Peptides against a protein of PDB entry 4CIC. Designs and how they scored, part 107

Target 1, 148 residues: chain A of PDB entry 4CIC
Amino acid sequence: KVSTKGHYGVQAMFDLAQHFGEGPVSLKSIAERQGLSEPYLEQLIAVLRKAGLVKSVRGAQGGYILAREPRDIKVGDIIRVLEGPIAPVESVSQDDPEHSLKFDFSVTKSVWEKVKKSIEEVLDSITLADMLKDAEEAQMAQGYMYYI
Target 2, 147 residues: chain B of PDB entry 4CIC
Amino acid sequence: KVSTKGHYGVQAMFDLAQHFGEGPVSLKSIAERQGLSEPYLEQLIAVLRKAGLVKSVRGAQGGYILAREPRDIKVGDIIRVLEGPIAPVESVSQDDPEHSLKFDFSVTKSVWEKVKKSIEEVLDSITLADMLKDAEEAQMAQGYMYY

## One batch from the design tools (peptide; made by RFdiffusion4, then SolubleMPNN)

Design b2_p20_2_s2 (from b2_p20_2, 11 letters changed)
Fold by OpenDDE base, seed 4:
Structure b2_p20_2_s2 (fold): chain B 148 residues (1-148), chain C 147 residues (1-147), chain A 20 residues (1-20)
Amino acid sequence: as target 1 above (148 residues)
Amino acid sequence: as target 2 above (147 residues)
Amino acid sequence: GSAFLLADERWEIPKTLKET
């Protein structure tokens, strides 16, 4: 389950990728383009900055930039930064010490571990550069639909 | 994100799979074995029964059984019954009508569609029979670690 | 609701409901 935080974080990072090499973009401009609240975006960007995925630029032309090239940022990296690791089933056992998991839910656990692994593989296979390419292809396809 | 409902639903269905061919099991016995509240399990079983994954047996030896063989029930079938389809990102747009998705989130949507497809493929690749086999293998491995 | 709906909640594997 991708959280709203992960969803909007990927949107914000994708916006920064679209402007990569053009200089710093303001949070306001990202918020307006992505349909995000500016205060919520500030929280996301703060986390992404602390993780070294985003850099802040100060001054009159200040704002935010990607800290790395779009090809060097996986969607999985963004999600891990914003949401942490996809929780393995093990995290459920730590918070309730009194309920001895009398039954080794190892089998049901293994199902969710397979799901987790599959999600990680997908998210780690997609970079911001891949997303930029997909956007360009989609824009070209739309452009061709307007010329027909 | 598997919901609590999906998680416990898979546990309850797996318990029924472990007893497949032994006759009906009581909800109480499933609840005790799986560490579930009986009232919560009743709600899950009601949904699973309505979907035709579980059958109720009446009488003194009454209870519940799988409606199909364990090999014919995918984990994906259980999840779809309990939680509905894995919602594509489109469902996020329905809960906030005021935020006109002015931007074609087509690219970000495609990321989540890839994730969705991957989850569906995994869940549809695992049957209750596969889970039974994994349980047997795990039990054998534990038995060998104690010797 | 779908187990896979985008929600503000982090990916959580459900805790065993304590019998109340």
Scores: peptide ipSAE 0.031, ipTM 0.783, DockQ to the pose 0.458; fails the geometry check
Fold by OpenDDE base, seed 3:
Structure b2_p20_2_s2 (fold): chain B 148 residues (1-148), chain C 147 residues (1-147), chain A 20 residues (1-20)
Amino acid sequence: as target 1 above (148 residues)
Amino acid sequence: as target 2 above (147 residues)
Amino acid sequence: GSAFLLADERWEIPKTLKET
């Protein structure tokens, strides 16, 4: 389960990517389109803004924009900002250090580190621009299905 | 976080792999070596047994063995048995279907499906035999540091 | 269902309820 925070953060950033170049988008409009509570989105956007992924635009038509082009924002960047470092295993073993064979723990840990690395590689390989392209391709495919 | 269940399940299966060919291992001995509660391990082993990854051996020297060779048990097999299918995203959106643009949801879902696939590929690429080899290599490397 | 939680639950492959 991508945390709700990471999931919704990616959705909100993707919404901003879809409107990139059209000017600032209101939190209300993002919340409505993405099915998010506006207060929750406000918290997410505050974190993303502090990390320099989004900018606030002031004024009557104020809102938020991506701080960088969609191609310059990886999904991994969004996740790291919202969730911190991708950790595949909680070190459950903090509580009873005495009985775990340290060696077996090391080998099992290496499995989870491989999983972590794989996840990071995937998330760092996907940009908001890639997501936009995938959306366009899917929309075209649906459009063609209605004409056949 | 690999669930505690998946983590401990892999540890327990790895312990059984280390003793593969030596006969049945008691739950108590696995629990002691792996730092697990015996009752918790009993639950894990019951599931793993039902899935055919471990066998129970009866008798005074009874216990558990791997049901297959370490090379024939993937980490992914253990995780799927204990955790079920690897799901990267909880479908949080079951509660408010009305307002989510179905399309945006599809694209974001595809990201998480890619993550899922990558995790599955990694876990299916690692066997208990690979873990045994890694353990032996690490033990040799440590042994060479002491000389 | 084992979900890989990325954020709040630090990649918690959810503890499936088999402790109960």
Scores: peptide ipSAE 0.030, ipTM 0.777, DockQ to the pose 0.251; fails the geometry check
Fold by OpenDDE base, seed 1:
Structure b2_p20_2_s2 (fold): chain B 148 residues (1-148), chain C 147 residues (1-147), chain A 20 residues (1-20)
Amino acid sequence: as target 1 above (148 residues)
Amino acid sequence: as target 2 above (147 residues)
Amino acid sequence: GSAFLLADERWEIPKTLKET
């Protein structure tokens, strides 16, 4: 499972992408549309804002906007901000000299590093703009199914 | 983290691959060489045996062997046996009509499905024979550094 | 069902919210 944090973070960022150019979106409206608790969303948005992916707008029509265009935000950027590096192989600290098992650990580690690299490549290949396009294509496909 | 279960399962299967053709290996010797507790390894081996990846040999020189050649066992096979399907996207059962959020859920779901597919492709591309080859190459590289 | 947890418990592919 992508952590609930990463999953909901991508959902919240996608909601902001859908409203990009329409002005600030309230946390309440994002929470309602994404099925998130508002307090949980506040925590996510605080992290995303600190990382410079989201901006806060103050005033009566205040809320949040993307800090960059949807094409300039990768899914991998969102995940790295919320969760840190994608699958840090905690280096078994070399400090226990007695575990002669260094070699077998290196081969199994290489498997997980290959998995990590593949995940990073996928998540860095998908932007919020790509997600918007996929959403539009899915909506068009549903529209055609009602006319047949 | 690959679950500790998946990680240790791959280590135990790799140890059995290193000894493939040498006869049965004791759980004690695998546990010692892989830094695993013997009771934990017994649980892993029981699952792997039930799935037909490992065979038990009885007797004074009894233990465990791979049930298939190292080339016929993918890392993905080990992980699927120990952890189940690699990231089952539990289909949001369509049954809750009230959550109008079906569409946004579909797009985000597609991202995770792409990640899942990528993980499956990587793990299904690596066999225990590939891991044995990588180990041999690493051992040769260390040998050349001392000369 | 144990979701394939990538090396950090962080990479649980979301089970749909129905099981929480």
Scores: peptide ipSAE 0.041, ipTM 0.779, DockQ to the pose 0.106; fails the geometry check
Fold by OpenDDE base, seed 5:
Structure b2_p20_2_s2 (fold): chain B 148 residues (1-148), chain C 147 residues (1-147), chain A 20 residues (1-20)
Amino acid sequence: as target 1 above (148 residues)
Amino acid sequence: as target 2 above (147 residues)
Amino acid sequence: GSAFLLADERWEIPKTLKET
């Protein structure tokens, strides 16, 4: 599951990608466009900034920008920053010796590891540039439906 | 993340696959081998039975069996039965007209749909027979490390 | 925006059951 945090983080990063090259965008304007609470967006942006995916610009026309080009930011990078590793295998602490017969369900674990790998591959295959392209294609398709 | 229900359901189905052809297995024995509570396993088995993935056998040697061969049961089938559709798009109720400027984030939605599709493809590519084979290969590999 | 929240409970990779 992409958490709400991951979902909104991708939305906020996509909003910044749509304005990439236009200068800094205010958190207020992102929050309004994305339907996010400004305080929640501040928390997301703080994490994304600390990870070096966004930059803060100070001044009267200050705000946030992408720290990299949209092509250099994968959806997987955003998710890892916000959520941590995609499905971290929590190391089961070895410490409780008494319930010894946990069959290390290596086989069932391998199923979930395959799922994890598949999610990682998908999210690492999609950049913010790919999302921008998909948005442009969708807008063109809508524009053509209004002219027919 | 697979739910605890989905995870334990796959474990229980895999236990039944390991005993496929040996006759009915008691819920108690499955619970003991899989480290599951028997009452929780009863709930899982009831759902799996209703979906036709397992059969109940009555009598002194009664219990549960797979309703199909392990090759004919996908992990995706187990998950869909226990959890429902893989990542159902909760239709955010359209009803709040005032927050109208929800840009139908068709693009962000498409990302999650790609993830969903990928998960479905993986889970639908793995059968209980594949899991049995993987278990046999793992046991052989462990046996070779002891020689 | 339709947050496609994959249901948390449904698609959590189970934390490896602690060896009870």
Scores: peptide ipSAE 0.029, ipTM 0.781, DockQ to the pose 0.220; fails the geometry check

Design b2_p20_2_s3 (from b2_p20_2, 8 letters changed)
Fold by OpenDDE base, seed 4:
Structure b2_p20_2_s3 (fold): chain B 148 residues (1-148), chain C 147 residues (1-147), chain A 20 residues (1-20)
Amino acid sequence: as target 1 above (148 residues)
Amino acid sequence: as target 2 above (147 residues)
Amino acid sequence: GSAFELAAEKWEIPKTLKEV
């Protein structure tokens, strides 16, 4: 499961990917297209910028751009920046040392580690370029439905 | 990610799997072994019982047992019972109908559907019997480290 | 809460056994 922060972060990054090569986009423009509050988007973009996924461009045509090409940004990279590492089951073992010693806890931990690994593999398999391609394919499919 | 409810639900079901064939176990005994509050465990067991994953046995040696063999209970079955279906991305489209019409929302939705499918596949690939086997293997490995 | 918030709450790995 992805948080609202992860969801909107991926939307904002995808908007920047759609405009990649067209120059800087304003936060207002992203917020309007993605249906996000501008203040919330400012917080997301600040984190993404600090992590080096987004660049701020200054000037009259200033705004934000992707710091890398869409093919070089995985969905997993965005999620790790916004949500941190998909919470390692390790945090459960630190808070209760008595449970960390129980064998049953170790086995249950391994189940969640397998789930975590699977999520990471999926998110690391999808780039912003893959999302752009999926978008183009779906637009073409919709365009064909309007012409039939 | 799994909720606290899902985590403890899997622990409680795993405890019942470890005692499968030994007869009914008390909620108190499960709570003590798994480090759960008895009232919280009662709520989990009530849901699991209603879903037919656990049976209540009445009498002086009463308690709870698995309703099926450990090999016939997937972790995914436990999670679906306790947490409901892994929230379909569909519920994001219900809360904001204006966003559901945007193309960008459709692409983002497909990403989360892929994640959901992957989680379901993992959880449906693990049975309580697999967990029991992993437990036995890890106990043997620890036993060899003490020698 | 958004389906995603419900999803995030449902899928937080429990941090501490201490709050139960």
Scores: peptide ipSAE 0.034, ipTM 0.770, DockQ to the pose 0.245; fails the geometry check
Fold by OpenDDE base, seed 1:
Structure b2_p20_2_s3 (fold): chain B 148 residues (1-148), chain C 147 residues (1-147), chain A 20 residues (1-20)
Amino acid sequence: as target 1 above (148 residues)
Amino acid sequence: as target 2 above (147 residues)
Amino acid sequence: GSAFELAAEKWEIPKTLKEV
């Protein structure tokens, strides 16, 4: 599950990346463009700000900016901040002996560890700058389709 | 989501792989070895049987066997049978207009499609035979630590 | 929940990603 939180967090960070260098963006404008409720976005931005991925700018034209360049923010960084480690194997705390009979077959665990690693590698390979480039390429492709 | 269903389905199929060639295995014995309730295992096995991954053998020594060799069953095949397509982008049916305002930014979608593809590739790269080999290697490694 | 359930619960592509 990319939680709704992770999904919308990446969308909000991508919106801030699209406006990077233009100055502070209001939460209202991000919410409108991304189809998010402003209260929900406020919760996401609070977490992202605490993690140092977003900065708050105060004043009449106040809002939010990326705390780093788009190339210096991986999708994996955003997901780890919002959701924590990608699939922490919760150590089954020894305390509930009746549920302890989950034979955590070392072999079955290894399958899920391989899946986890592959997800981490993918998300750590994609930056907000890569997403910006992909958006520009998609926009150019749409522009060419109207001229044929 | 690898649901509990997917997780236990892989465990049950792996148990059947460990006994492949020994004849039918009872649901009770699988449930005991895998720490599963027999009723829950019965539901999983019913789905796996319908998909043609498991066969039922009738008789006094009846039970279940793999329908194919362990090398011919991918973990991805088990997961697709139990959970459906690995992260199907459910076409949100157009019917709920209020929730339709999810700007599915094509770019954000592409990120999740890349993740989906990576998961599919991993799960399709692992067979029950690969899992058997990994189990044997782990058992040998434990044996060497005691000598 | 298994590590996989927890991973999977975290990595459920929101059903809303199916609309696009």
Scores: peptide ipSAE 0.054, ipTM 0.769, DockQ to the pose 0.083; fails the geometry check
Fold by OpenDDE base, seed 5:
Structure b2_p20_2_s3 (fold): chain B 148 residues (1-148), chain C 147 residues (1-147), chain A 20 residues (1-20)
Amino acid sequence: as target 1 above (148 residues)
Amino acid sequence: as target 2 above (147 residues)
Amino acid sequence: GSAFELAAEKWEIPKTLKEV
């Protein structure tokens, strides 16, 4: 499950990917196109910038750009920056050695670790470039549905 | 991401799986062994019972049992019962037809659908019997580390 | 709150297991 923060962060990064090579995009423009509040987007962009996924461009046409090519940014990278480690299995401190409780906890923990790993693999398999391609394919498919 | 409810639900169901065939287990006993509050466990068990994953046994040795064999209960089944559908992508109402926003939303939605599918596949691939086996293997491994 | 927010809160393995 991705948080609202992760969801909106991926949307904002995808918006920047769609404009990659066209110059800096204003936060206002991203907010309008993605249905996000500008103040909320400012917070997301600040985190993404600090992590080196986004660059700020200063000037009259100032704004933000991707710091890397869309192919070099995984969805997993965005999520890790915004949410931290994808599902940190809180290390339940193995503090109390005695009780049989530890074993059952270990097995249930392994289930969640498998889920975590699967999510990480999926999110690390998707780049912003893949998302751009999917968008282009979907636009073409819509265009064809209007002509049939 | 599994909720506290899902986590504790799987723990409680796993405890019942470990005692499968031994008769009914009291909620108190499960709560003590799993470090759960008994009132919270009562709520979980009520949902699991209503879904037909757990049976209540009445009498002096009353309690709960799995309604099916551990091999016939997936972790995904437990999670769906307790949490509902695994990550319902909220159908953001496609209310506003005009704006280019719909397309970008579709692509981002597809990412989350892929994540959802992957979670479902993992959780549906793990049964309570698999968890029992993993527990036995881990106990054996600990036993071998002491020799 | 989006199903996704419910998702983020849901993935915190409850910290209450640390106090035991």
Scores: peptide ipSAE 0.039, ipTM 0.770, DockQ to the pose 0.299; fails the geometry check
Fold by OpenDDE base, seed 2:
Structure b2_p20_2_s3 (fold): chain B 148 residues (1-148), chain C 147 residues (1-147), chain A 20 residues (1-20)
Amino acid sequence: as target 1 above (148 residues)
Amino acid sequence: as target 2 above (147 residues)
Amino acid sequence: GSAFELAAEKWEIPKTLKEV
């Protein structure tokens, strides 16, 4: 599951990426812009901070910043932090004695492992910088639609 | 979650693939081999049958068969039948007026669309025949570990 | 749940056959 947690975590990290270099962003401002509850965002940010993806800045202009440049944060990094490892197929206990069931299970498992790997590859191919670029391109495209 | 439905649907279809050409397989036998409840399997098979992936055979040797050869059934076909289309990102209602939220949402949506596409590509690249082959290879590998 | 939650709720490999 890209849980709601993963989804909103990516949104929150993207918001911080949009403000990267502008200084600390308040949780309130992120919550308002992303349509998130502040308490929910606080939980997400706490996890992301503990993982070293976000830094807390103290003071009158206190808030949060990305701990790394947007290009150095993959979507996969965010998801792994929030969701944990993209679910290892829990080793179904070796204990069912019928060899055929274990075999069929192994093949089906392989399908899902291929899917997992593909998801990981995609998420690891997308950085917050790529998302920023996609945003800029979409904004330009909208700008052109108003000129037609 | 590959929904339990998708997972077990693929297992049931794979079981039918293993018996392809041997004639109709009973739901009971599939349920026993796959560790599924017969009533649950009955629901899965009903959906798969309606989608034309499985055929029902009547008679003393009645049961189910694949409606197509294993090579002509993708895992993606099974999943689409059971799960529906790999969820289009529900269009979050257009109604939130703040342009920025729509934009951020669009970019995030694009990420998930890329993930979706990748999943579809993988599932559409795997047939029941590929699964049968992988099974044979794994069985051979186990056979070699015992020697 | 977000469509991604739905998609990924669709892609959680069932942990164990026993939890269903």
Scores: peptide ipSAE 0.055, ipTM 0.774, DockQ to the pose 0.264; fails the geometry check

Design b2_p20_2_s4 (from b2_p20_2, 8 letters changed)
Fold by OpenDDE base, seed 3:
Structure b2_p20_2_s4 (fold): chain B 148 residues (1-148), chain C 147 residues (1-147), chain A 20 residues (1-20)
Amino acid sequence: as target 1 above (148 residues)
Amino acid sequence: as target 2 above (147 residues)
Amino acid sequence: GSAFELAAKGWEIPKTLKEV
């Protein structure tokens, strides 16, 4: 599961990728385009900036830019920054003290570790550049459907 | 992320797989071995039974058994029964009404759909029989480290 | 929520069935 934080973080980073090379974009403009609250976006951007994925540009046309090219930012990088390491199993022990895993079931852990690994591999295989390409292809496909 | 329900459901089903062919096991015995509360296990077993993954056996030595052989039950089958379809994106709209996705971002959805598909493929590739084999191999490996 | 949805929210397995 991607948290709301991870989901919106990827959306915000994707918006910045769409404007990459056009100069800084305001948080307001990102918030409007992505349907996010500006205060929530400020929190996301603060984390992403601290992690070196986003840069703040000062000036009359100030705002935010990607700190790296879209091809050099994986979705996995964004998720790790916002959510930390993908740990599918570790949190079973924290939430229900009455139902805390008393037994370390190595076999069941191995199942979830396989799931974790597969998620990491997928998220690390997708860059913001791949997402841009997919968006362009989708727009082209929609455009062709309107002209037929 | 597997819910506690999914996690414990897989554990309970794995316990039943370990005893497959030995007859019915009591919920109490499963609960004790798996470190689950008996009431929680009753809820899990009720769902698994309704889905036809578990059978109830009546009698003095009554309890539960797998309804199918361990090789015929995928981890994905257990998860789908307990948690429903793996839907990566749909619940983002439910938890924060102030931050409900106003825009259908098809591209971001596609990322999560790829993640979903990968999870499904992994979970559908693992049977209870595979888990039994992995447990046996792990026990053998531990046994060989002690000798 | 699906196991996937729960994974997505921070990889924390909900403590109880009620949290899903």
Scores: peptide ipSAE 0.060, ipTM 0.764, DockQ to the pose 0.292; fails the geometry check
Fold by OpenDDE base, seed 2:
Structure b2_p20_2_s4 (fold): chain B 148 residues (1-148), chain C 147 residues (1-147), chain A 20 residues (1-20)
Amino acid sequence: as target 1 above (148 residues)
Amino acid sequence: as target 2 above (147 residues)
Amino acid sequence: GSAFELAAKGWEIPKTLKEV
């Protein structure tokens, strides 16, 4: 499972990307579109705002906007904000003090570091703009499947 | 945290790779070297054996061996055996029935599928033989730092 | 599973992906 927080955070940021340039979006509207509870979304948005990925707009048409253009926000940036630094592989040894992995074989750690690096590279290669493009392509493909 | 199961499974398989060609290794010796409880290792080895990655040898010098050469066992194979298929993104919606992800936006799913594919590619690119080589290189590098 | 399913199944995806 994508962490519910990471998953919903990416969804909320993607919703804001879809409305980028249209002005501020209410949390209620994002919550309704993304199938999130408004209180949960408030917590996510608070974190994203503090990290400077989202801005709050005050006033009668207040709400939230992306703090940067969709092309300037990586999925990796969202995940790092919500989940913290893609932590170094915490040695499994910390949770089981009795089973001090005597041989924290640098080799097994290196496998997980390679996996981590690969995840980071993928998430850092995908922007909200890329997601917008993928959404357009998916909608077009679905439209064409109904005409054939 | 790598699934304790995945992590320890890879460690146990790597231990068997280091002893490949020397004959059967006891679970006790693997457990001691890898810092695993023997009962936990027994459970891991049972799964790995059932999947055909490990063979049991019976007799006075009984124990376990790799069922294939280290070059023919991918880390991805070990992980798939221990953790099951790298599951399709179970929609986060199954654990929170009240928050049915109404819009399982195909796009957000595609991000996670890309991540999954990347993980699979990495894990399928690493064999136990590659890990053995990396261990030798690390030992040589450490030996050179002390001289 | 997604990278996150691997995380949820206990794969260290970095600590961050485990809490999420």
Scores: peptide ipSAE 0.055, ipTM 0.776, DockQ to the pose 0.155; fails the geometry check
Fold by OpenDDE base, seed 5:
Structure b2_p20_2_s4 (fold): chain B 148 residues (1-148), chain C 147 residues (1-147), chain A 20 residues (1-20)
Amino acid sequence: as target 1 above (148 residues)
Amino acid sequence: as target 2 above (147 residues)
Amino acid sequence: GSAFELAAKGWEIPKTLKEV
């Protein structure tokens, strides 16, 4: 499970990417389209705004926009903002104090560091622009299925 | 956080790899070396044994051994046995029924599938033999720091 | 947990998606 926070954050950012160039989008409209609670979305957007991924526009036609072009926002950027740094294996020491891993064998840690690096590389290889392209390709493919 | 189960499972399997060819290792000795509770290790070993990654040897000198050579056991195999298949994003639908992701946008799912695939590739690229080699290299490097 | 819970929690291997 992507943290619900990370998942919904990527969804909300993707919604803003789909409306990029159309002007400010209301939180209500994002919440409705993405099936999110408006209060939860407000919390996500507040974090994303503070990180400079989203801008708030004031006024009667106010709302939110991407602060950068979709090509300049990686999925990894969104995730790092919402979840913090992709933690290496925190020493299991905090959740089970009785079973504190005495031997943090450097070798097992290395395995998890390799996996961390791999996740970072994948998430940093995907932009909101890539996601937009994938959505367009998927819509075209579905459109062709209705004509066959 | 690797699940504690996955983490300890890899540790226990690595301990058995270090003793591969030396005969059966007692759960008590693994638990002591790896800092694991013996009852928890018993549960892990039972799962690993059922999956055919570990063999039980009976008798006074009984214990556990790897069922295959360290080179024939991937970290990914251990993880799949202990955790099940590396799940893609479960639809958040179960934990917050009010916030059921109506739009399981195929695109967001695709992102997580790419992440999953990458994790699988990494974990399947690392064997217990690779871990043994890395441990030997690390010990040699530390030994050279003392000279 | 998803691949992302794996990432976000620092490698919690996602529990099996029960096939709905």
Scores: peptide ipSAE 0.070, ipTM 0.765, DockQ to the pose 0.128; fails the geometry check
Fold by OpenDDE base, seed 4:
Structure b2_p20_2_s4 (fold): chain B 148 residues (1-148), chain C 147 residues (1-147), chain A 20 residues (1-20)
Amino acid sequence: as target 1 above (148 residues)
Amino acid sequence: as target 2 above (147 residues)
Amino acid sequence: GSAFELAAKGWEIPKTLKEV
């Protein structure tokens, strides 16, 4: 399961990408469109803002905007901000002290490092602009199904 | 975290691969070498045996062996047996009914499906034989540092 | 970082982490 945090964070960032260039979007409107609780979204947006992926706009028409163009924000950037670096296998050894995996099998570690690298490569290959394009293509495909 | 099951399951299967062709290995000996509790290892081995990745050998020198050659067992096979299929993102919607993600945004789902596919491709590209080779190469590299 | 640390951080939690 994608972390609820990562999943919702990508959804919130994608909503901001869909409104990029239209001005600031309220947290309430994002929460309503994405089916998120507003308090949870506030926490996500606070992290994303602190990382410089989102900007807060003040005023009566205030809200949030992407801090960069959708093409300049990778899904990997969002995930790294929300979840931190994909923890190296080494951090597994610290949380369960009784099962000190003495044999941090370098070979087993290498398998998981390969998986990590592959995930990072995929997430770094997808931008918010790519997601916008995919959404437009999906909407066109649905629109064609309604006109037939 | 690799599920403790997936991590330890791959370790236990790798231990059996290292002893492949030497006859049956006792659970006790695997547990000792891999730093696993024997009761936990029994549960893992029971699942792996039921899936046909491990065979039980009976007798005084009884124990467990790989059911196939190390080259015929992918890491992905081990993980699928222990953890089940890498859950599609769809299963996130079932566990928290109050946050019915009504908008299962097909686009967001597609991102996670791409990630899933990438994980599966990597895990299916690595066999226990590849892991054995990597271990031998690592041992040779350590041996060269002692000279 | 294991694929499953991604998983435990919520990327793809192997079902088996729920039982421990």
Scores: peptide ipSAE 0.062, ipTM 0.770, DockQ to the pose 0.164; fails the geometry check

